# Peptides against a protein of PDB entry 3V4L: the designs that were tried, part 74

Target 1, 386 residues: chain A of PDB entry 3V4L
Amino acid sequence: GQPLAKDKVALLIGNMSYWEHPKLKAPLVDVYELTNLLRQLDFKVVSLLDLTEYEMCNAVDEFLLLLDKGVYGLLYYAGHGYENFGNSFMVPVDAPNPYRSENCLCVQNILKLMQEKETGLNVFLLDMCRKRNDYDDTIPILDALKVTANIVFGYATCQGAEAFEIQHSGLANGIFMKFLKDRLLEDKKITVLLDEVAEDMGKCHLTKGRQALEIRSSLSEKRALTDPVQGAPCSAEALVRNLQWAKAHELPESMCLKFQCGVHIQLGFAAEFSNVMIIYTSIVHKPPEIIMCDAYVTDFPLDLDIDPKHANKGTPEETGSYLVSKDLPKHCLYTRLSSLQKLKEHLIFTVCLSYQYSGLEDTVEEKQEVNVGKPLIAKLDMHRGL

## One batch from the design tools (peptide; made by RFdiffusion4, then SolubleMPNN)

Design b2_p13_1_s4 (from b2_p13_1, 7 letters changed)
Fold by OpenDDE base, seed 5:
Structure b2_p13_1_s4 (fold): chain B 386 residues (1-386), chain A 13 residues (1-13)
Amino acid sequence: as target 1 above (386 residues)
Amino acid sequence: MEPPPTAGVIEVE
């Protein structure tokens, strides 16, 4: 019969905004497009941008809690990285210069933990450099991996080579994602699908002699990303997994705020990523006596590091949100919360209404505090260790 | 020493 997945879970990490290293651009688009494709494949997807070492560790731990016997696990990483002694290291955004293994996440350690879960399939898609880091002389003593015939690595580049992004004036994919996205929905064994992606990359003039896909696999079974999930979640573990995933994707409900002046504001929320949310406000009712009226969001928790200069924009694009702008309502003010993983408490903020009456020169302000609880990834207490 | 390995950028003209 066709193989069945008990469930399908993916963690996607895109690191771009490095503190001590060159900034990247491609991971934004790559994580977003891959998220949408994996959702069409019935994956439970957690998508995270710009994680610190601590935040990456917690994201991996939460991902491992979603894994169980016969579950398909997919880890995608786009960012800086290196390979020493056949061990792949993902570089967090807060990594020092130079970084070492002690500042990075070892993919083979994650694989060991996935093998302990008795997963049905383990897929690693590593869109990072595989050059040796000569500043790291540490030889990780990895425990012997179990012999499981269910592992697939897709490395965006060969051992000792760089992975590249193409800097255009606009949004562009990394080279690996550019070819992967065109085939990802194909009902093929995952190793056959990746081999076809490798052939497509090999035809590209930009990558020829610079970057080539490496496939490393022990996969003995015909497993595909298209494999159907086994029917209704009847196990306690499947129920827990569904609840945990649902928590990480729960948006606040849209609110209608009523001010004393008779102005009504619609407050809405949209997810760009599991840790990135857009807040939008619109005036839905204004008394005729009010000639000018604006509704701003302010007084965010300090943990979110919200610059007021980037809040309350007339377009999603002015907030740095280029991907979801088509799906947002028009004629709002937009604010992008890009670090929801940092939220320790409830998201409490102020809606400030500034308005002017006909025949009064002075601007009047009314304020309402809004508590929306813990949105998206902030429900996973990724900060409990601090 | 060279800087630690970072993702390469291909500038497309």
Scores: peptide ipSAE 0.232, ipTM 0.841, DockQ to the pose 0.808
Fold by OpenDDE base, seed 3:
Structure b2_p13_1_s4 (fold): chain B 386 residues (1-386), chain A 13 residues (1-13)
Amino acid sequence: as target 1 above (386 residues)
Amino acid sequence: MEPPPTAGVIEVE
């Protein structure tokens, strides 16, 4: 019979906005495109951008809580990284310069923990450099991995090589994602699919002699990312897993705010990633005596580190949101909350209505406080312990 | 020592 997954869970991390290292661009598009593809494959996807060491640890811990016997686990990482002694290290955005293994997440440690969950398949897609870090002489004493015969690594590059992004017209994909996305939906054994991706990368003139995909696999079974999820969750653990995933994807409901002047504002929310939300405001009703009217969002929780200069933009693109702009209402003011993982409490903010009456020179302001609870990933309390 | 390895950018003209 066709193999069945008990469930399918993916954690996608894209680190771009490094503090002490060169900024990347590709992880934005790569995590977004991969999220949409894995959702079409019935994966429960958590997609996270720009995580600190602590936030990455918590994201991995929450991912491991979603894993169980016969579950397919996929970890994708795009960002800076290195490989020492056959161990892959993912570099958080807050990593010092130089970084060491103590500042980074070891993929082989995550694999060990995934093997303890008795997963049906473990897939690692590592879109990072695999050069040695000469500032880290730590020889990790790793315990012997269990022989689970269900592990697949897709390394975007060869051992000792760099991974590259292709800058084209403002947005760039990583080289790996550029080829992976074209094949990811194919009903093939995951190692066969990755081998075809490797062939496609090898034919590309841009990548030839610069980057090549490496596949490491112990996968003894014909398992594919297309393998159907086993039917209705029968176990309490499966119900808990479904609820935990659903919490991380719950958007606030759209609100209609009514001001004393008779202006009505629609407040809406859109998810770009599990930790990135766009707030948009639109004027849905304006009395004819009001000639000018704008609805600004302000007074965000300090934990979100929202610069007011980047809030209340006339386009999603001016907020740095290039991917979901087509799905957003037009003629709004847009604010991008990119760090929802930092939100300790409820998302409370102010909607400030600034307006002018016909024949009055002075602008009038009305304010309403809005509490939208914990949106998206903020429901998982990824800051627990800070 | 060179900085730790960063993802490379391929500029396509």
Scores: peptide ipSAE 0.214, ipTM 0.832, DockQ to the pose 0.771
Fold by OpenDDE base, seed 4:
Structure b2_p13_1_s4 (fold): chain B 386 residues (1-386), chain A 13 residues (1-13)
Amino acid sequence: as target 1 above (386 residues)
Amino acid sequence: MEPPPTAGVIEVE
């Protein structure tokens, strides 16, 4: 019979905005496109951008809570990284220069923890460099991995090589995601799918002799990403997993705010990633005596590090939101909250209406406080040390 | 020493 997954869970991390290292661009598009593809494959996807070491540890711990016996686990990482002694290290955005293993997440440690969950399949897609870091002479004493015969590594590059992003004048995929996305929906054994991706990458003149896909696997079964989720009555564990995932993806409801002047504002919310939300405001009703009015969002929690220079933009793109702009209503003011994992409390902010009456020179302001609770990933309380 | 290994950028003209 076709293999069945008990469930399918993916954690996607894209690190770009490094503090002490070169900034990347490809992880934004790669995480977004992979999220949409894995959702079509019935994966529960958590997608996170620009995580610190602490936030990456917590994201992995929350991902491991979603894993159980016969669950398919997929970890994707795009960012800086290195490989020392066959151990892959993912570099957080706050990593010092130079970084060491103590500043990074070891993928083989994550694999060990996934093997303790008795998962049905473990897929690692690592879009990072695999050069040795000569600043880290630490030989990690890793415990011996269990022989589970359910592991697949897709490395975007060869051992000792760099992974490359192609900088076009616009948003582009990294090399690995460019070829992976065209095949990811195919009903094939995951190792066969990745081998076909490797062949497609090998035909690319840009990567020929610079980057090649490496596949490492111990997969004894014909497991595919297309394998159906087992439709058996939800175990209490499957119900908890579904509820936890649903909580991490719950957007605030759209609100209609009514001001004393008779202006009505629509306040809306869109998810770009599990930790990235767009707030948008639009004037839906204006009395004729009001000639000009704008609805600004302000007074965000300090934990979100919202720069007012990037808030209340006339386009999503001016906020740095290039991917969801097609799904957003037009003619709004847009604000991008990119660090929802930092939110310790409820998201409370002010909607400020600035307006002018016909025949008055003075601008009038009205304000309303809005509490939207904990949006998206902020419901997981990732900042609570387990 | 070279900087720590970071992702390379291919500028395509």
Scores: peptide ipSAE 0.240, ipTM 0.845, DockQ to the pose 0.817
Fold by OpenDDE base, seed 2:
Structure b2_p13_1_s4 (fold): chain B 386 residues (1-386), chain A 13 residues (1-13)
Amino acid sequence: as target 1 above (386 residues)
Amino acid sequence: MEPPPTAGVIEVE
């Protein structure tokens, strides 16, 4: 019979805004495009940008809680990384220079924990460098992996080689995602799909002799990312998993704020990633006696590190949001919250209305506090332990 | 020593 997944869960991590290392650009586009493709494949996707070591550990722990017997697990990582002694290390954004294994997440440790969950399929897509780090001489004593015939590694590059991004004048994919995205929806065994991606990459003149896809697999069965999910969740564990995922993707409802002057503001919310939200404000009603009127958001929680210079922009693009701007209403002020994983409490902020009456020189201000609870990933309380 | 391994950039004209 056709293989069935009990469920399908993916964790996508894109690290680009490194503190002590070169900044990347491709992980932004790659995580976004892969999220949309995996959602079309009925995956429950958590997508996270720019995680610290602690935040990456917590994201992996929450991902492992969503895994169970016969569940398909997919981990994608785009960022800096290295390979020592056949172990792959993902580099967090706060990693020191030089970084070591003690500052990084070992993919083979994550695989061990996934095998303890008796998963139906384990897919690792590693869009990172595989060069040796000569600053790290540690030989991790990894526990022996279980012999399971359900593991697939897609490495964006060969052992000892670099992964590359293509910089054009605009947003571009990494080399691996550029070819993977064209094949990912095909109803093929995942190892056959990745082999076709390797052939497509090998035909490209830009990548020839610089980057080649490596596939490492124990997968004995004809399993595909297109494999249907087994019907309605009948177990208590499946209901809990669905509720946890739904909570991590719940946006605040759009609000209509009414000010004493008779101005009405629409406050709206959009998700770019599981930890990235856009707030937008628009004037939906203005009395004719008010000649000028602007609605600003301010007084965000300190944990979010919101620079006021990047808030309240006339376009989504001025906030650094280039991917969801087409799906946003026009003629708003836009603010991008890029670190929702840092939110310990409810998201409380102020909406400030600045306005002027016809024939008065003085600007008037009115303020309303807004509590939107814990948006998106902030509902998982990833800070349990600080 | 070379810097720790980082992702490469291909500039396309």
Scores: peptide ipSAE 0.240, ipTM 0.845, DockQ to the pose 0.795

Design b2_p13_2_s1 (from b2_p13_2, 6 letters changed)
Fold by OpenDDE base, seed 2:
Structure b2_p13_2_s1 (fold): chain B 386 residues (1-386), chain A 13 residues (1-13)
Amino acid sequence: as target 1 above (386 residues)
Amino acid sequence: MTELVSTDPELSE
C-alpha cells in the first residue's frame, strides 16, 4: 500500500545574526522558502531565526514533544557549523569565539532522542560547513544508536568542506536550497529526490568542484515527503500535538482602535516566521477637522530588544521584512518583532496617535495600551527556567 | 558574476 505518515513535523532553524562570528544572509530566504514548501506537503512547520544555545535547546525539546510513533520528523538547519569525528554541531548565535561542542547542538544527540520516539522517518537537512573545528578537541561519546532503518541525512556539502551562499545584490538562496526547492514537491523516495538535487548541483558551473551534496541513508522503506498524513487525529496525544502546534502559529486578531478625537486605527499582525511578526497600523477613519494624524507603536516589552529607530517604518522593507511585504496592506506604518521567543510575558505595547486640528498649530497625542497575549512561538514559553 | 561566499567563520575574516 502507499506509505502513510501518522503526522509530519518540521523544525527549521536559520542562524544569521551571530554575535562573535561573521553574519550570514541566505538562511533568511532558505528557511522562508522551505517553510512554504513543507506547508504544501502538509508538514506542521516551526520556523525560527537567530536562536541562542538555550533557545535552540528548547526549540529541539518542543520539536521532540511533537514526535511520536510513525510521525515524520524533519530538522533543517542553516547557519555556521562544524563536524568533528563524524558528529555534526550546529552553532547558536551567542556562541563564543572560538566555539566548542559545549556551546553547540550535536545533531547525533537529537537523532538519538528522535529514535526513542519510534518515528516513521527522520530527515536531517544540514546547510552548514562540515570543516573540523581545531579549537574543539572533545570526542563526544555518543551512545549506540538504535538500528531503525528510517534515517536520511542531506548534507549541503562534503565532509571537511565548506557550504556557500550566493552573493547577490538582493535576496538569494544558499546553494543547497537553490536546488532543493525545485524538487522538494516531487512524489519520490526522499533519497531519490536528494540524489536528483545532488545531480543538479553537480551540473551547475557555479557549484561544480566547490560544493557537492552528501547523502547518508539507512532508509529501507519507500518513504517520501509527499506521503499522506493518516486521517483525523484519533488519539488524545495527536489532538494535543495539533493544538500545541496551532497555538504556536496563532496570530493576534486584527483590532480596530477608536480614539477620543474620533480617529479609528486598524492594528494588524502578520507572521514572517514562528518567532518573527510584523505589526502594522493604518488610519481607517479621520474626522474632517483633523488635518494630519499618525499612529505609532511604542513601549514594547524590554525582552524583545526593539530599537525605536527600526519601528514605525513607512515600508516593510525598511524594517528588514522583505519576504512578506507583498501580502501586507499598503500605506501603513510597520514594525518587525524578530525575537518573539524571548517574550516571557504578554505582548503589551502602546498605540500613540499624534494629530493636528485645522487652525491649531500644536500637535495633540492620545495613547491606548494594547494586550495581544502571547503571539506565535511565545505561547510555548521557550524561556521557562531562566 | 554571482560570487560564492563561504559560510565558514574562519575564512570570513
Scores: peptide ipSAE 0.201, ipTM 0.765, DockQ to the pose 0.482
Fold by OpenDDE base, seed 4:
Structure b2_p13_2_s1 (fold): chain B 386 residues (1-386), chain A 13 residues (1-13)
Amino acid sequence: as target 1 above (386 residues)
Amino acid sequence: MTELVSTDPELSE
């Protein structure tokens, strides 16, 4: 029979906005496209952008809590990285220059922890450079991995080689995701699927002799990403996992705010990623006596580090939201909250209505405080050290 | 032309 997954869980991390290193572009699109594909494969997908070392550790810990016996675990990483002595290191956005293993997450350590969960399949997709970091002379003494025969690594590049992104004037994938996305939905053993992706990369004139996929696997069974999830959650652990997942993806409900002047504002929310939310405001009713009217969001929690210069934009794209803009209502003001993992408390902010009456020169302001609780990933309390 | 950019931080110097 076809193998069954007890559940399917994915953590996708895309690091781009490095503090001390060159900024990347591809991880944004790659994480988003992979999220949508894995959702079509019935994966529970946590998608996170621009994580610090601490936030990456917490994201991995939360991911490991979703893993259990017979669960399929997939970790995708796109960002800076290196490989020393066959150990892959993912570089957080706050990593110093030069970075060392002490500033980075070791993938083989994550694999060890995944093996302790008795997972049905462990897939690592690593879209990062695999050059040696000569500033890190640390030889990690890793504990011997268990022989679980359920491990697949897809490295975007060969050992000691670079990964590349496509520089276009618009949104572009990394090289690995460009080919992976075309095959990811195929009902094939994951190692066969990745081998076909490797062949497609090898046929491309852009990538030929520059980047090649490396597959490392110890996979004794015919397991595919298409393998069906075992029916209704039959265990308390499966119910907890489903609830934890649902909490991490719960958007605030859209609100209709009524101001004293008789203006009605629709406040709406959209998820771009598990840690990235778009807030949008629209005027749904305006008295005829009011000639000008705008609804701004302000007074965000300081831990979100919201620059007012990037808030209340006339388009989603002006906020840096290029992916979900098609699914957003038009003619709003848009604000992108890109760091929901930093939120310690409830998301409380102010909706400020600025308006003018016909025949009056002075602008009037009315304000309403809005509490939307903990949106998306902020419900996981990633700041609570387990 | 589609330009490939390395994600290696050392090549950006």
Scores: peptide ipSAE 0.201, ipTM 0.760, DockQ to the pose 0.501
Fold by OpenDDE base, seed 3:
Structure b2_p13_2_s1 (fold): chain B 386 residues (1-386), chain A 13 residues (1-13)
Amino acid sequence: as target 1 above (386 residues)
Amino acid sequence: MTELVSTDPELSE
């Protein structure tokens, strides 16, 4: 019969905004596009941008809690990385220069933990550099992996090689995602799908002799990303997993705020990623005696590190939100919360209405505090232990 | 990572 997944879970991490290393661009688009494709494949997807070491560890731990016997696990990483002694290290955004294995997440350690969960399939898609880090001489003593015959690695590049971004004047994929996205929905064994992606990369004039996909697999079964999820959650564990994932994807409800002056504001929320939310405000009713009014959001929790200079923009793009702008209401003020993983408390902020009456020179302000609870990934308490 | 700016070759049509 066709293989069935007990469930399908993906963790996607895109690191771009490095503190001590060159900034990247492609992970933004790559994580977003891959998230949308994996959702079409009935994956439960957690998508995270710009994680510290601690945040990456917690993201992996939460991902591992979603894994169980016969579950398909997919880990995608786009960012800086290295490979020492056949071990792949994902570099967090807070990694020092030079970074070492102690500052990084070892993919083979994650694989070990996935094997303990008796997963049906383990897929690693690693869009990172595979050069040796000469500043890290640590030889990891890895325990022998279990023989599970369900492992697939897709490395965006060859051993000892770099991965590349396509610099366009706009949003562009990394090289790997450019080809992967065109085939990801195909009903093929995952190793066959990746082999076709490798052929496409090899035929492209941009990538020929510069970057080649490496496939490493022990997959003995004909498993595909298209494999259907087994029907209704029959176990308490499956119900818990579904509830945990649902919590990490719950947006705040849209609110209509009413001010004393008679102005009504619509406050709305949109998810760009599991840790990135757009807040938007719009004036939905204005008394005629009020000539001008704007609704600003302010007084965010300090943990979010929101620069007021980047808040309350006239377009989503001015906030750095280029991907979801088409799905947002027009004529709002937009604020991008890019670090929801940092939120320890409820998201409480102030909506400040600044307005002017006809024939008065002075601006008037009214303020309302808004509590939207813990949005998206903030429900998982990714900072439990800081 | 050196961002190889792979310039898309302008497909000169």
Scores: peptide ipSAE 0.104, ipTM 0.660, DockQ to the pose 0.078
Fold by OpenDDE base, seed 1:
Structure b2_p13_2_s1 (fold): chain B 386 residues (1-386), chain A 13 residues (1-13)
Amino acid sequence: as target 1 above (386 residues)
Amino acid sequence: MTELVSTDPELSE
């Protein structure tokens, strides 16, 4: 019979905005496109950008809570990384220069923890360099992995080699995602799918002799990412998993704010990633005696590190939101909250209406405080360990 | 021209 997944869960991490290392570009597009493809495959996807070491640890812990017997787990990482002694290390954005294993997440440690969950399939897609880090002499004593025969690694590059991104005038994928995205929806055994991706990369004149996909697998069964989820969640654990995932993807409801002057503002919310939200404001009603009015958002929680210079933009693109701009209402002011994982409290902020009456030179201001609770990933409380 | 940029932090200096 066709194999069934009990459920399908993916964690996607894209690190780009390194503090002490070169900034990347591809992870933004790669995480976004892979998220949309995995959602079409009925994966529960958590997508996170620009995580610190602590935030990456918590994201992995929350991902492991979603794993259970017969669940398919997929971890994707795009960012800086290295490989020492066959151990892959994902580099957080706050990693020092030089970084060491103590500053990084070991993928093989995550695999050990996934094996303890008795998962149906473990897929790792690692879009990172695999060079040795000569500043890290640590030999991880990894405990012997269980023989689960359900593991697949897709490495974007071969051992000791670099991964590359495509430099274009605009947004572009990394090399691995460029080829992976074209085949990811195919109903094939995951190792066969990745082998076809490797062939496509090998035919490309840009990548030939520079980057080659490596597949490492112990997968004894014909499992695919297309494998159907086993019917309605019958277990308490499956219900908890569904509720936890739903919480991590719950947007605030759109609000209609009414000001004393008679102006009405629509406040809306859109998810770009599980930790990235766009706030948008639009004037939906203006009294005729008001000649001009603008609605600004301000007074965000300090934990979000919102620069006012990047808030209240006339386009989503001016906020750094290039991917969801087509799905947003036009003629708004836009603000991008890119670090929702840092939010400890409720998202409380001020909507400030600045307006002018006909025949008055002075601008008038009205303010309303808005509490939208904990949006998206902030509901998982990734800071519970502090 | 499509250029490949290494994601290796040591080569991007």
Scores: peptide ipSAE 0.206, ipTM 0.767, DockQ to the pose 0.499

